Peptides against a protein of PDB entry 4GMN. Designs and how they scored, part 33

Target 1, 375 residues: chain A of PDB entry 4GMN
Amino acid sequence: RYANITLLALVTLASIGTDFQETLVKGNQGSRESPISAADEEWNGFDDADGDAMDVDQKSSSGEDQEEDYEEIDVKEDDEDDDDDSITSEMQADMERVVGADGTDDGDLEDLPTLRELIQTAVPQLIRLSNLPIDSDESLTIQSHALSALNNISWTISCLEFANGENANIHNAWYPTAKKIWRKTILPILEADSADLKLATQVTSLAWAVARVLHGETPTDGNPHRKFISLYHSSKQQAGGNSNSIEEPEDPFQGLGVKCIGVVGSLAHDPAPIEVNREVGVFLVTLLRQSNNVPPAEIVEALNQLFDIYGDEELACDKEVFWKDGFLKHLEEFLPKMRTLTKGIDKRTQPELRTRADEALLNLGRFVQYKKKHA

## One batch from the design tools (peptide; aimed at target 1 V11 T18)

Design b2_p16_3_s2 (made by RFdiffusion4, then SolubleMPNN; from b2_p16_3, 10 letters changed)
Fold by OpenDDE base, seed 1:
Structure b2_p16_3_s2 (fold): chain B 375 residues (1-375), chain A 16 residues (1-16)
Amino acid sequence: as target 1 above (375 residues)
Amino acid sequence: TIEEMKKYLEEAKKKK
């Protein structure tokens, strides 16, 4: 009984977090759609030609009016308004405020009551549930659902802009909680060194969502970047040996390899220790050098992470890692390979992967040109 | 800067 109520609550929190994420993504896509200039293509109406209606006169046969009493089956459409009330009006109002708030109000989450309750009440309980002793299949299920709910909430918050002091109130409320998720949920699971690839994928997805907000301020205790790099390599070795086809996720960007790259890339941002930055940077550049054996989605993610990490020349990692370790040469040598890789992606079968690869290729050319001007 | 690159990437997204 308590397990079923806990599972239902966890599924509901995971659903709410997904729906909130989807609506934030849709809202953020709607704001990023540049006004499609409706080019008034004058639809030149085709002149419908004068098709002669032949007047076929056929006769009046008088068949008898059998009044078949069609009993009106009053089909009560039970409008089961399955009001998929997954997004409460309060959540929608909080989302509209978060998407519309140009306001650097250093205020308490007073104006965001739903988000406040998610961060302050729900997340601490989810952290507790993710740390339950694993003694049964039920406790494994509870952990998995708690991780899913934490993942969805963390991803949703990671879709907010925090640059330039935007959403500072949300950032300030989330930051200590995100560090708590990292230290209390993510690190203990990574330290358990489980061969469970499902659990590893869940914790890595959560780690990426958390690290997308904390960046280089993510706790470096126990060198978590090395654990994710090790997990990346271990996942590649297992995929090559046992024909347990872990069904490659239908989305190439949902793979464990991409998630590992996303985590370690995020961990390497300033103010990360230069040693952490170097180890991650070398890992990412090594993937580009080995690109013939690396999935295209992982190459796209590795490039995006390299651009985000090394895009600022004022950062210590630019001088101490990017220039010192000769990363520009490796990126320049990779340009022809990236062109070949991108052209090899079929636009019909993998349209998203092709679009993201075309973008990453364009950005790589620009990034190399930028760095060459600042050499 | 990352901001100049982000801005350049955003302006490039707006031009597509």
Scores: peptide ipSAE 0.015, ipTM 0.509, DockQ to the pose 0.016
OpenDDE base, seeds 2, 3, 4, 5: peptide ipSAE 0.013, 0.007, 0.000, 0.006; ipTM 0.494, 0.478, 0.399, 0.470

Design b2_p16_3_s3 (made by RFdiffusion4, then SolubleMPNN; from b2_p16_3, 10 letters changed)
Fold by OpenDDE base, seed 4:
Structure b2_p16_3_s3 (fold): chain B 375 residues (1-375), chain A 16 residues (1-16)
Amino acid sequence: as target 1 above (375 residues)
Amino acid sequence: VIEEMKKYLKEAEEKR
């Protein structure tokens, strides 16, 4: 009885996390940046001085107006009021405050009671549920739903702007909780060395969401970056054997390989230990060198992670890893391969993958030029 | 929701 109520409660919390993310996306659509496009932000580490806008002469080919007379099928609007009342009026008010918070309102978490209850009350219970002994299919189901709820909450928070002290109250409340998720949920599951690919995918998704906020301040205990690199390689070996059973996610950016790259990339940021940064940087550069056997979405993610990690020349990793290990040469040698890869993506069948690959190619060209000027 | 999770956790801890 309590297990079914707990399961329903976990499904509801996972839904709330999704609806909160969607509301933040819709609220931020008034500002040009989709929260998924926070990974698609043009790497602004380049001074905009040399914006030679290549005038792409769009020759308007006059295609002939074939008037296909589409008959008005009078589809009766059956107003199925799917009152998916999952969003309480209090939650909607908290979402509107988070989206409408111009960086001058140091709104304490006191002004965000629903978000406060999610971080301070719900997440600690979800961490406990994710750590229960797996002794039944019911306990496994509860763990999976607890991980899903933690994932959705963590992703939603990772889509908030924290630059320039924006949302500092939310960041300060989340930071100790994010470290607790890492130490109490993520690490124990990674250490269990489970052959369960579903569980590995769930924990990797959660680890990426947490690492997108913690970056190089993510706990390095037990070298978790090596566990995710090992998981990346293991996932590729399994996919090569069973062509039928891993439904590649319909979205190429939701693949376990992309998630592993996103985690290890995020872990490698300053102030991460230089040896952690080096091992991750070498892994990412090695993917580019082996690009003929790597999915395009993983190449896009690996490039974006390399730009974010090595974009700042004042960081110790620039001198001690990027320049010392000769990464610029590998990036320059990859430019013609990236042009070929990007042009090989069909805009009609994979429009998002093509857009993100075009952006990553543009940023790679700019990044190589920047690093050559600062050599 | 959270109160039912607390009850489930308590019952799971009592079974240990």
Scores: peptide ipSAE 0.028, ipTM 0.663, DockQ to the pose 0.036
OpenDDE base, seeds 1, 2, 3, 5: peptide ipSAE 0.028, 0.017, 0.024, 0.014; ipTM 0.687, 0.468, 0.655, 0.450; seed 2 fails the geometry check

Design b2_p16_3_s4 (made by RFdiffusion4, then SolubleMPNN; from b2_p16_3, 10 letters changed)
Fold by OpenDDE base, seed 2:
Structure b2_p16_3_s4 (fold): chain B 375 residues (1-375), chain A 16 residues (1-16)
Amino acid sequence: as target 1 above (375 residues)
Amino acid sequence: EIEEMLEYLRRAEEKR
């Protein structure tokens, strides 16, 4: 009884997270292209605009971890009213506020009650459920649904604009929760070193969503970038042995390899430790060198991550990694290979992959030219 | 693995 109610609640939370994501993407299409399509933004270089980096004085409030005693919410069996999988009017109102809010309010999520309850009430329970002892097929199912719900919520929030202090209230509410997901859900699953490819794919998807907000501020404890690199290589070895059983996802960008690249790329952004940045940068550049054996979608993702990590010449990683380890030569040598790869993609059968490869090729040409001027 | 990739890149620079 309780397990079925918990599973239903988790499926509902995962559905709500998906619908919320889809509608945020639709709402944001009116103002900015979706962050899934933000890879579709032509990299124009950094304009020399002297944007005063606001020193956000991170007052490290050492908040004592009050173990808030999570009261068991007695989920009453309220009736199966045919609540059509439609976004609630309250969620729609929160979304309209997020899309319409001029992000200047450092305020509490008072004006975003549904989003507040998702972050403050639902996510902590999902973290708890993702950490249940795995002793049954039921506990595995609960973990999978909890990870799915966390993934959908985290992806949805990662689709918000946080640049220039936009949505600062949401960012500030999410940031500690995102770190909690990382430390309490992602890291323990990665440390368990499970041979379960489904679980590995779920945790890697969640890790990417979380790392898309935390970037280089993602906790580096236990060198998680190395685990995702190891997972990348392990996934390639398994695919080579059992050609019949891993249904390659219909979407080439939903593959475990792409997700691993997205995670490690995001982890390597400033202010990541230079050693972490170097190891990731070397991994990504090595994929380009081995491109004949790498899926095109992984090459596209690896390029985009390299542009995002090394686009800013003022960052320590530009001098200490990009220039020092000679990455420009590898990118320049890859340019003719990328042209061949992109031209090999059929526009009729893989239109999205072709579009994103055409953009990544254009951006690679621009990036190489930019870096040659700033050498 | 990462050390082998780093060594591979380093050897590619020394051949410049």
Scores: peptide ipSAE 0.026, ipTM 0.687, DockQ to the pose 0.010
OpenDDE base, seeds 1, 3, 4, 5: peptide ipSAE 0.012, 0.020, 0.007, 0.022; ipTM 0.505, 0.568, 0.491, 0.578

Design b2_p16_4 (made by RFdiffusion4)
Pose (drawn by RFdiffusion4):
Structure b2_p16_4 (pose): chain A 285 residues (1-30, 108-237, 251-375), chain P 16 residues (1-16)
Amino acid sequence: RYANITLLALVTLASIGTDFQETLVKGNQGDLEDLPTLRELIQTAVPQLIRLSNLPIDSDESLTIQSHALSALNNISWTISCLEFANGENANIHNAWYPTAKKIWRKTILPILEADSADLKLATQVTSLAWAVARVLHGETPTDGNPHRKFISLYHSSKQDPFQGLGVKCIGVVGSLAHDPAPIEVNREVGVFLVTLLRQSNNVPPAEIVEALNQLFDIYGDEELACDKEVFWKDGFLKHLEEFLPKMRTLTKGIDKRTQPELRTRADEALLNLGRFVQYKKKHA
Amino acid sequence: SDLHERNLVHLEPPEP
């Protein structure tokens, strides 16, 4: 039963996680009662995956179970984070998911992040999931072991398809949990790291530049948020952004539209947004 | 778009 009974169940649950994404797209061309697949995924499939993700690991075989369990959590969490939850959008699904997303973080991402050593493959898996969960949590994400510091250290140390880089994952997840209403100091650290990435953009892969710019725009674009005054202005983030604008233009033109297109068009949007961003705040004390 | 697909993991079924 081993090869069939356990591994097959996980790989299938993970595929179900992936393919539910197509239901969302096709459904649009035409209390999760209307979405039983999603209902079952959250209420039934996910609790067992959190359990499996936790347990040792005493043996290599259970090293595979953990990995597969993390693959399914990742695919579900990612698909769900592909929904618009800003404003009042998709509120029914948000309430069904948010507490579970908090559990996945506390019971899965955090204990694994506690034992630093040793894997790159596994370190990559947890960050992917954590990035998916934090896209929904938005600074409501738990601040316990000061996880942003660990993901920040993971970025620099793992320095030794452009958007699948682990570094992009470290930027995204740390950037997502630093949105309001996060601890203002947690925001200060994450914001400093994201800006430092630009000041020292001399060697940062272009995709990681685009993600850093999108995370910053996503965080400090509201003057009512305490962190806009408490960090963005208090630490003068504006100067580095104005200084980076010329540097950003050349690197964008350094990208071969023909090989490959997506990064180029995506970087064009970031410089465009970067210019508009430098103006909006320039207008605000 | 690729934005939605980039973090997905695909695994093959195990051999019997």

Design b2_p16_4_s1 (made by RFdiffusion4, then SolubleMPNN; from b2_p16_4, 11 letters changed)
Fold by OpenDDE base, seed 5:
Structure b2_p16_4_s1 (fold): chain B 375 residues (1-375), chain A 16 residues (1-16)
Amino acid sequence: as target 1 above (375 residues)
Amino acid sequence: SFERTVGRVSLPLPAP
């Protein structure tokens, strides 16, 4: 009884996090439809006059109209109003406010009561549930659902814009909680050295969501970047040995390898220690050098992380790592390989992977040109 | 600074 109520509450919290994320993604798509002004290039039709009227003869073939009476099968759309009662009217009102509000700098969520209760009341309980002693299959199930709920909440919050002081109230409320998730949930699970790839995938997904907000301010205690790099390599060794298809997720971007790259990339941002940045940067550049054996989705993520980490020439990591370790040469040498890789992706079978690879290829060409100009 | 074009990030949602 109590377990089923706890599981239902955890599933509901995970669903709320998913629905909130979908709404934020839809809201952020609407703002990026700045109308590309179709410059109506008035294609001034060239007035080439020569009017040779070829008389094509109207042969009158009187084919009999067989009216095949297609019986309109009135498929009653049973509008199963799936009253997915998951999103309360209060949650919808909070979601609309989060998309529209210039947040005040005070970590006060008075205007966002549902988000406040999620961060201040629900998340601390989920952290507790994720740290229960695993003594039964029930305890393992509770941990997995608590990690899923924490993942969805953390991913949703990581989709908010925090640049230029946007959503500062949410950022300030989330930041101490994100550090608590890292220290109390993520680090203990990574230290337990569990051979459970499902648990490793869940904690790595959560770690990426948390690190997308904390960046280089993510706690570096115990060198977690090395644990995720080790997990990346260990996951590749296991996939190569057993012909038991661990079902590669249908989405190539949901793979453990992509998640590991996303975590370590996010951890390497300024103000991360220069040696953490270097170890991550060398790892990412090494993936590009070894690209013949690396999934295209991991290459796309590794490129995106490299652009985000080394996009600012004023940061210490630009001089002390990017230029000092000669990363530009490796990126330039990778450019023709990326063109071949991207062209090899079928647009019909993998449209998203192809689109993201085309974008990463475009950005790679621009980034190499940019760095050559700012050398 | 250099800013990449940011497309839709496929977020690692657990499958519903």
Scores: peptide ipSAE 0.313, ipTM 0.840, DockQ to the pose 0.075
OpenDDE base, seeds 1, 2, 3, 4: peptide ipSAE 0.297, 0.304, 0.305, 0.310; ipTM 0.814, 0.835, 0.807, 0.834

Design b2_p16_4_s2 (made by RFdiffusion4, then SolubleMPNN; from b2_p16_4, 11 letters changed)
Fold by OpenDDE base, seed 5:
Structure b2_p16_4_s2 (fold): chain B 375 residues (1-375), chain A 16 residues (1-16)
Amino acid sequence: as target 1 above (375 residues)
Amino acid sequence: SFERTVGQVRLSLPLP
C-alpha cells in the first residue's frame, strides 16, 4: 500500500518532468517559425501550343464487377480522454513563465512555486529514494522510479538556456541540487559497479542531464569520465558477443553509447582539469578514427561534443589539447567518411538520424574551416 | 568562438 502510493508519486513526478520538456521544446519551436514568406513564385504556366487530339477509340468490355458490400464496421474510437491530470494549471503557468522570464541572480524561485517545490522538496526525497538499500524487488523498483523522476526533472532543467545570465535564478537554485544528485546518487551507483545494464543506462542518462548544466564544474572526484568511458567500451563488448537482443532502443539517440559520449563530452568543458579534457578529447577523436564500427548516432554526438568543447580558441584546452594533440588533422581526415556515413542513412526510415547527421556534417566542414582560419 | 548550428535536439526522455 505505501509502496504503491510512493510508486504512483514517482511516476507522476517523472511524467511532470517529461511534459515540462515537451512544453519547452514546443515553445522553442514557435520562436523559430520566422515566417518563411512563401514567396508565391507565381509559376507562370508556360503557354505551350497546339498539339493534335488523337482520337484513339478503344472498346467497352462489360465486366460485371460484383459490389461486395463491405459493412463499414464503425469502430467507435472510444476517445479515452486519458485526462492525464498530471500537469496542473499551476505547473503550466510556471513553465510559461520560465520560457519568457529574464533570469535574476538571487536564485529565488518566489515567482515559480511549483519549480521551487520540485527542486527544494521533491528532488531531495528522490535522492534519498535512489540511495535506499537494495534488499527487495520493491526497493529496486523504487530506486528505478526515483532515477527516472530525477532524470526527467534534470533533463527538463537542462533544456533551459543559461548562457548570458538567462534563467540565472533557476540556475542558482538548481546548481547545488545538481551537485548533490551527482555526489549522492550518480557517484555511489557508478562505484557499486553493478552488472545491471538498465541501472547503468538510467544513471548515465541522469549523469548526462546533470552534466549538461554543470559542465566542467561537475565534481571530478574519482575520475567519473573514465568510468563512463569504461562503461562505453563494456557495453560494446556485450553487444558484440551475444546476438541476443539487448533491445537497442528504437531511437538511435537513446542508446547507452550516445549517453556515455554526452556525459564525458559535457564533463570535458572548461573549467574541467586539462587532463580530463585530454582523455575525453582523445576518446572522442578515437571514435571518429574507428567510425566504420561506430553507430551513426554516436558519431553525431561525438562531433557535437567536439565542436562544443573546442569551439572557443581562448580556452586553455584549445592550445593544450586541440592544437597540441593534432585534432584538426583527424577532423579533416574524417570529413569524407562523414559524407559517406550521412549519405548512407535512409531519409525515409531514419529521418531524425539523417537530419542530425546532415547538420553534424555541415558543422564539421564549418568547424574545420574556422579552426584553419584561427590557427 | 565557433557555435554549431543547434537543431532542436528532441531529447526524447524515455517515457516511463
Scores: peptide ipSAE 0.312, ipTM 0.808, DockQ to the pose 0.074
OpenDDE base, seeds 1, 2, 3, 4: peptide ipSAE 0.310, 0.309, 0.299, 0.311; ipTM 0.809, 0.806, 0.785, 0.807

Design b2_p16_4_s3 (made by RFdiffusion4, then SolubleMPNN; from b2_p16_4, 8 letters changed)
Fold by OpenDDE base, seed 1:
Structure b2_p16_4_s3 (fold): chain B 375 residues (1-375), chain A 16 residues (1-16)
Amino acid sequence: as target 1 above (375 residues)
Amino acid sequence: SFERTVGLVHLELPAP
């Protein structure tokens, strides 16, 4: 009884996090519809005239009027509009405020009551549930659902803009909670050294969502970047042995390898320790050098992380790592390989992977030119 | 600075 209520509450929290994100993504896509001026090119489509008339005529058959009074069973479609009102009017109002609010810095979420309750009331319970002793299949299920709910909430918050002091109130409320998720949920699971690849994928997804907000301010205790690099390598060794059991997720970007790259990339941002940045940068550049044995989605993510980490020339990591360790040369040498890799992706079978690879290739060319100009 | 266009989100859909 208590377990079923807890599971239902966890599923509901995970769904709320999903719906909140979908609405944020839809809202942010709607604002980025710059009117592509539909140039009304009057495609004067061709005049092809030919009129052939075939007249076929026949025939009259008179079959009789049997008035079978089929009682129209008025099946009232009870449109039970299962208005799965998963987005409460309060959540929608909070979302409209998040998209429109000029950031008051106080970390006070008085104007965002649903988000406040999510961060202050729900997340601390999810952290507790993710840390339960695993003594039964029920406790393992509770942990998995608590991780899924934390993942969805953390991903949703990580989709908010925090640059230039935007959403500073949300950032300031989330930041201590994100550090608590890291220290109380992520680190203990990573230290348990479980051979469970499902649990490893869940905790790595959550770690990426959290690290996308904390960046280089993510706690470096116990060198978590090395644990995720080790997890990346271990996942590749296991996949090579048992080709039959791990269905690679249908989405190439949902793979554990991509998630590991996303975490370590996020951990390497300023103000991360230069040694952490170097170890991650060397890992990412090594993937590009070994690209013949690396899935295309992992190459796309590794490139994106390299652009984000080393995109600012004013940062200490630009001089002390990027230039000092000669990363530009490796990126230049990778350009022709990336062109071949991208062209090898079938647009029909993998349209998203191809689009993201085309984008990463474009950005790689631009990034190399940028770095050459600022050398 | 160099800016790229925006990346992926990794939701876990609750099992039905």
Scores: peptide ipSAE 0.231, ipTM 0.803, DockQ to the pose 0.117
OpenDDE base, seeds 2, 3, 4, 5: peptide ipSAE 0.201, 0.225, 0.203, 0.222; ipTM 0.771, 0.801, 0.774, 0.798; seed 3 fails the geometry check

Design b2_p16_4_s4 (made by RFdiffusion4, then SolubleMPNN; from b2_p16_4, 10 letters changed)
Fold by OpenDDE base, seed 4:
Structure b2_p16_4_s4 (fold): chain B 375 residues (1-375), chain A 16 residues (1-16)
Amino acid sequence: as target 1 above (375 residues)
Amino acid sequence: SFLERVDQVRLPLPLP
């Protein structure tokens, strides 16, 4: 009884996290659609052409009476309005405020009561539930749902713009909670060294979402980047041996390999320790060198992470890692391979992968040119 | 930065 209520609450929290993201994505698309100035295109008044409706008189025929007594089966449409009211009007009003609010620096989220309760009340319970001793299938199910809810919430928050002080109130409220998720949920699961690939995928997804906000300020205790690099390599070894295809997710960007790259890339941003940055940078550049055996989505993610990590010449990692370890040469040598890889993706069967690969190829060319000018 | 110069149209990562 209590377990079913807990599971229902966890599924509901995971749904709320998804619906929140969809609403934020729609809101951010609506704000980036700057209203195309309704230029006064003179609505050329379409002339009122007097089209004479001809009076076609067709008269005739007579056919017979059959009074088939259709019994009105009074089908009571029980309108079971399954109002899957997953989004309350209060949640929707919080979403509209998140899209429109000039960020007041107060992390108290006074104007965002639903988001405040999600961060301050729900997330601490989810962290507790994710740390329960696994002694039954029920406790494993609770952990999985708690991780899913934490994942969806963390991903949603990671899709907010925090540059230039935007959403500073949300950032300030989330930041200590994100560090708590990392230390209390992610690290203990990584340290347990479980052979459970499902759990590893869930924790890696959550780790990516958290690290997309914390970046190089993510706690480096225990060298978690090495654990995710090891998990990447282990996942490739398992996929090669057992033809029990854990069905590669239909979306190539949902693969454990992509998630591992996303985590370690995010962890390597400034102000990460230069040695952490180097180990990750070498890992990512090594993926490009061995690209013939790497899924295209992982190459796209590895490129995007390299652009983010090394996109600023003022950062210590530019001099101490990018230039010192000769990364520019490897990126330049990869350009013709990336062109071949991108052209090999069928636009009809994998349109998103092709679009993201075309973008990553464009950015790789621009990045190489940028670095050559700032050498 | 390079990031400021390139409209990195990051498509929102789909929720896993």
Scores: peptide ipSAE 0.187, ipTM 0.727, DockQ to the pose 0.046
OpenDDE base, seeds 1, 2, 3, 5: peptide ipSAE 0.184, 0.179, 0.186, 0.178; ipTM 0.726, 0.723, 0.725, 0.727

Design b2_p16_5 (made by RFdiffusion4)
Pose (drawn by RFdiffusion4):
Structure b2_p16_5 (pose): chain A 285 residues (1-30, 108-237, 251-375), chain P 16 residues (1-16)
Amino acid sequence: RYANITLLALVTLASIGTDFQETLVKGNQGDLEDLPTLRELIQTAVPQLIRLSNLPIDSDESLTIQSHALSALNNISWTISCLEFANGENANIHNAWYPTAKKIWRKTILPILEADSADLKLATQVTSLAWAVARVLHGETPTDGNPHRKFISLYHSSKQDPFQGLGVKCIGVVGSLAHDPAPIEVNREVGVFLVTLLRQSNNVPPAEIVEALNQLFDIYGDEELACDKEVFWKDGFLKHLEEFLPKMRTLTKGIDKRTQPELRTRADEALLNLGRFVQYKKKHA
Amino acid sequence: LPKYLPPLFSKPELFK
C-alpha cells in the first residue's frame, strides 16, 4: 500500500490544489456551500496535511511524506491567495480560510523554521508556503519567533525563470507580513531591508527588484497608517526612492523584451508605479 | 495598481 496508499493520496490532493484554480477562472467566464471542493479542501484535506507536515522525519521515507505534504499545503494556499480579499471582496471564503491560514503558519511554517538546518530544497518549500499564507494574512500574520528576521537571513545566505528565485520568495513573504497592522518595529526592519535592496541594487537580480518595489508600494501607500509616518518618513525612505528612480530606468531597459517578455513588461509597470509613487507622497508631509 | 505574482505551484513526484 505504501507507494499507492500514502504518496498517491498527497500528490492527488496537491493536484486538486492546483486545478481548483481553473474552477475560479472558468467559473468567472459564466457556508462554502457553492464551493464544495474548496470547502472539503479546507475543512478536511488541510488538517491532515498539517499533521503530516509536523511529524518526523525519523526516516528518509517520512522525509518524502513531509515534502509531499508541504507541496499540497503550498498549492492550496497559493490558489486561495489568488483571490481578491481587499475591501469586502470574497468575504465568505476569507472567513473560511483565515483561521486555518493562521494554523498552517503556527503549526507548520514556524516549527520548521525553528531548526535552521540544513536543506535548501526544504527551505525553499517552506518559504513558498509562508509567502502564500502571508499574502492573505497581511501583517495580521503572527509575529512570534520574529520570522521576518529568519526569512531575511535566508535571503542573504541563499546568495552563494526569474520569478521562481528563492530570493523573490523571501522578498514577497517578508514584504506581505509587514503591511499594517503589524508591529511598527517589525515593519521598520522589513522596510529597511526592502529599501537597502535598492540602495545596493548594484547586484540584485531584476525580478527581486520588481518584487521589492511592489512590496514597498503595497505597504507605504496610505498616509493614515502609523508606519507611513513612523517609518517611511521618520527614516526618509523617500530620498532612496528618488535616488533609485534613475537607477531603475536603466535596468528596465536592460531587459530584453524579446527574451524574456514578462519580466520586462512587469518592470515597466514598477518604474511607472515608482514614478507615480515618488509624486504622491512628495505631496504629503 | 500592481499585482501579485502568479502562484508558484509544485508538482510532487510519485514513486512506484

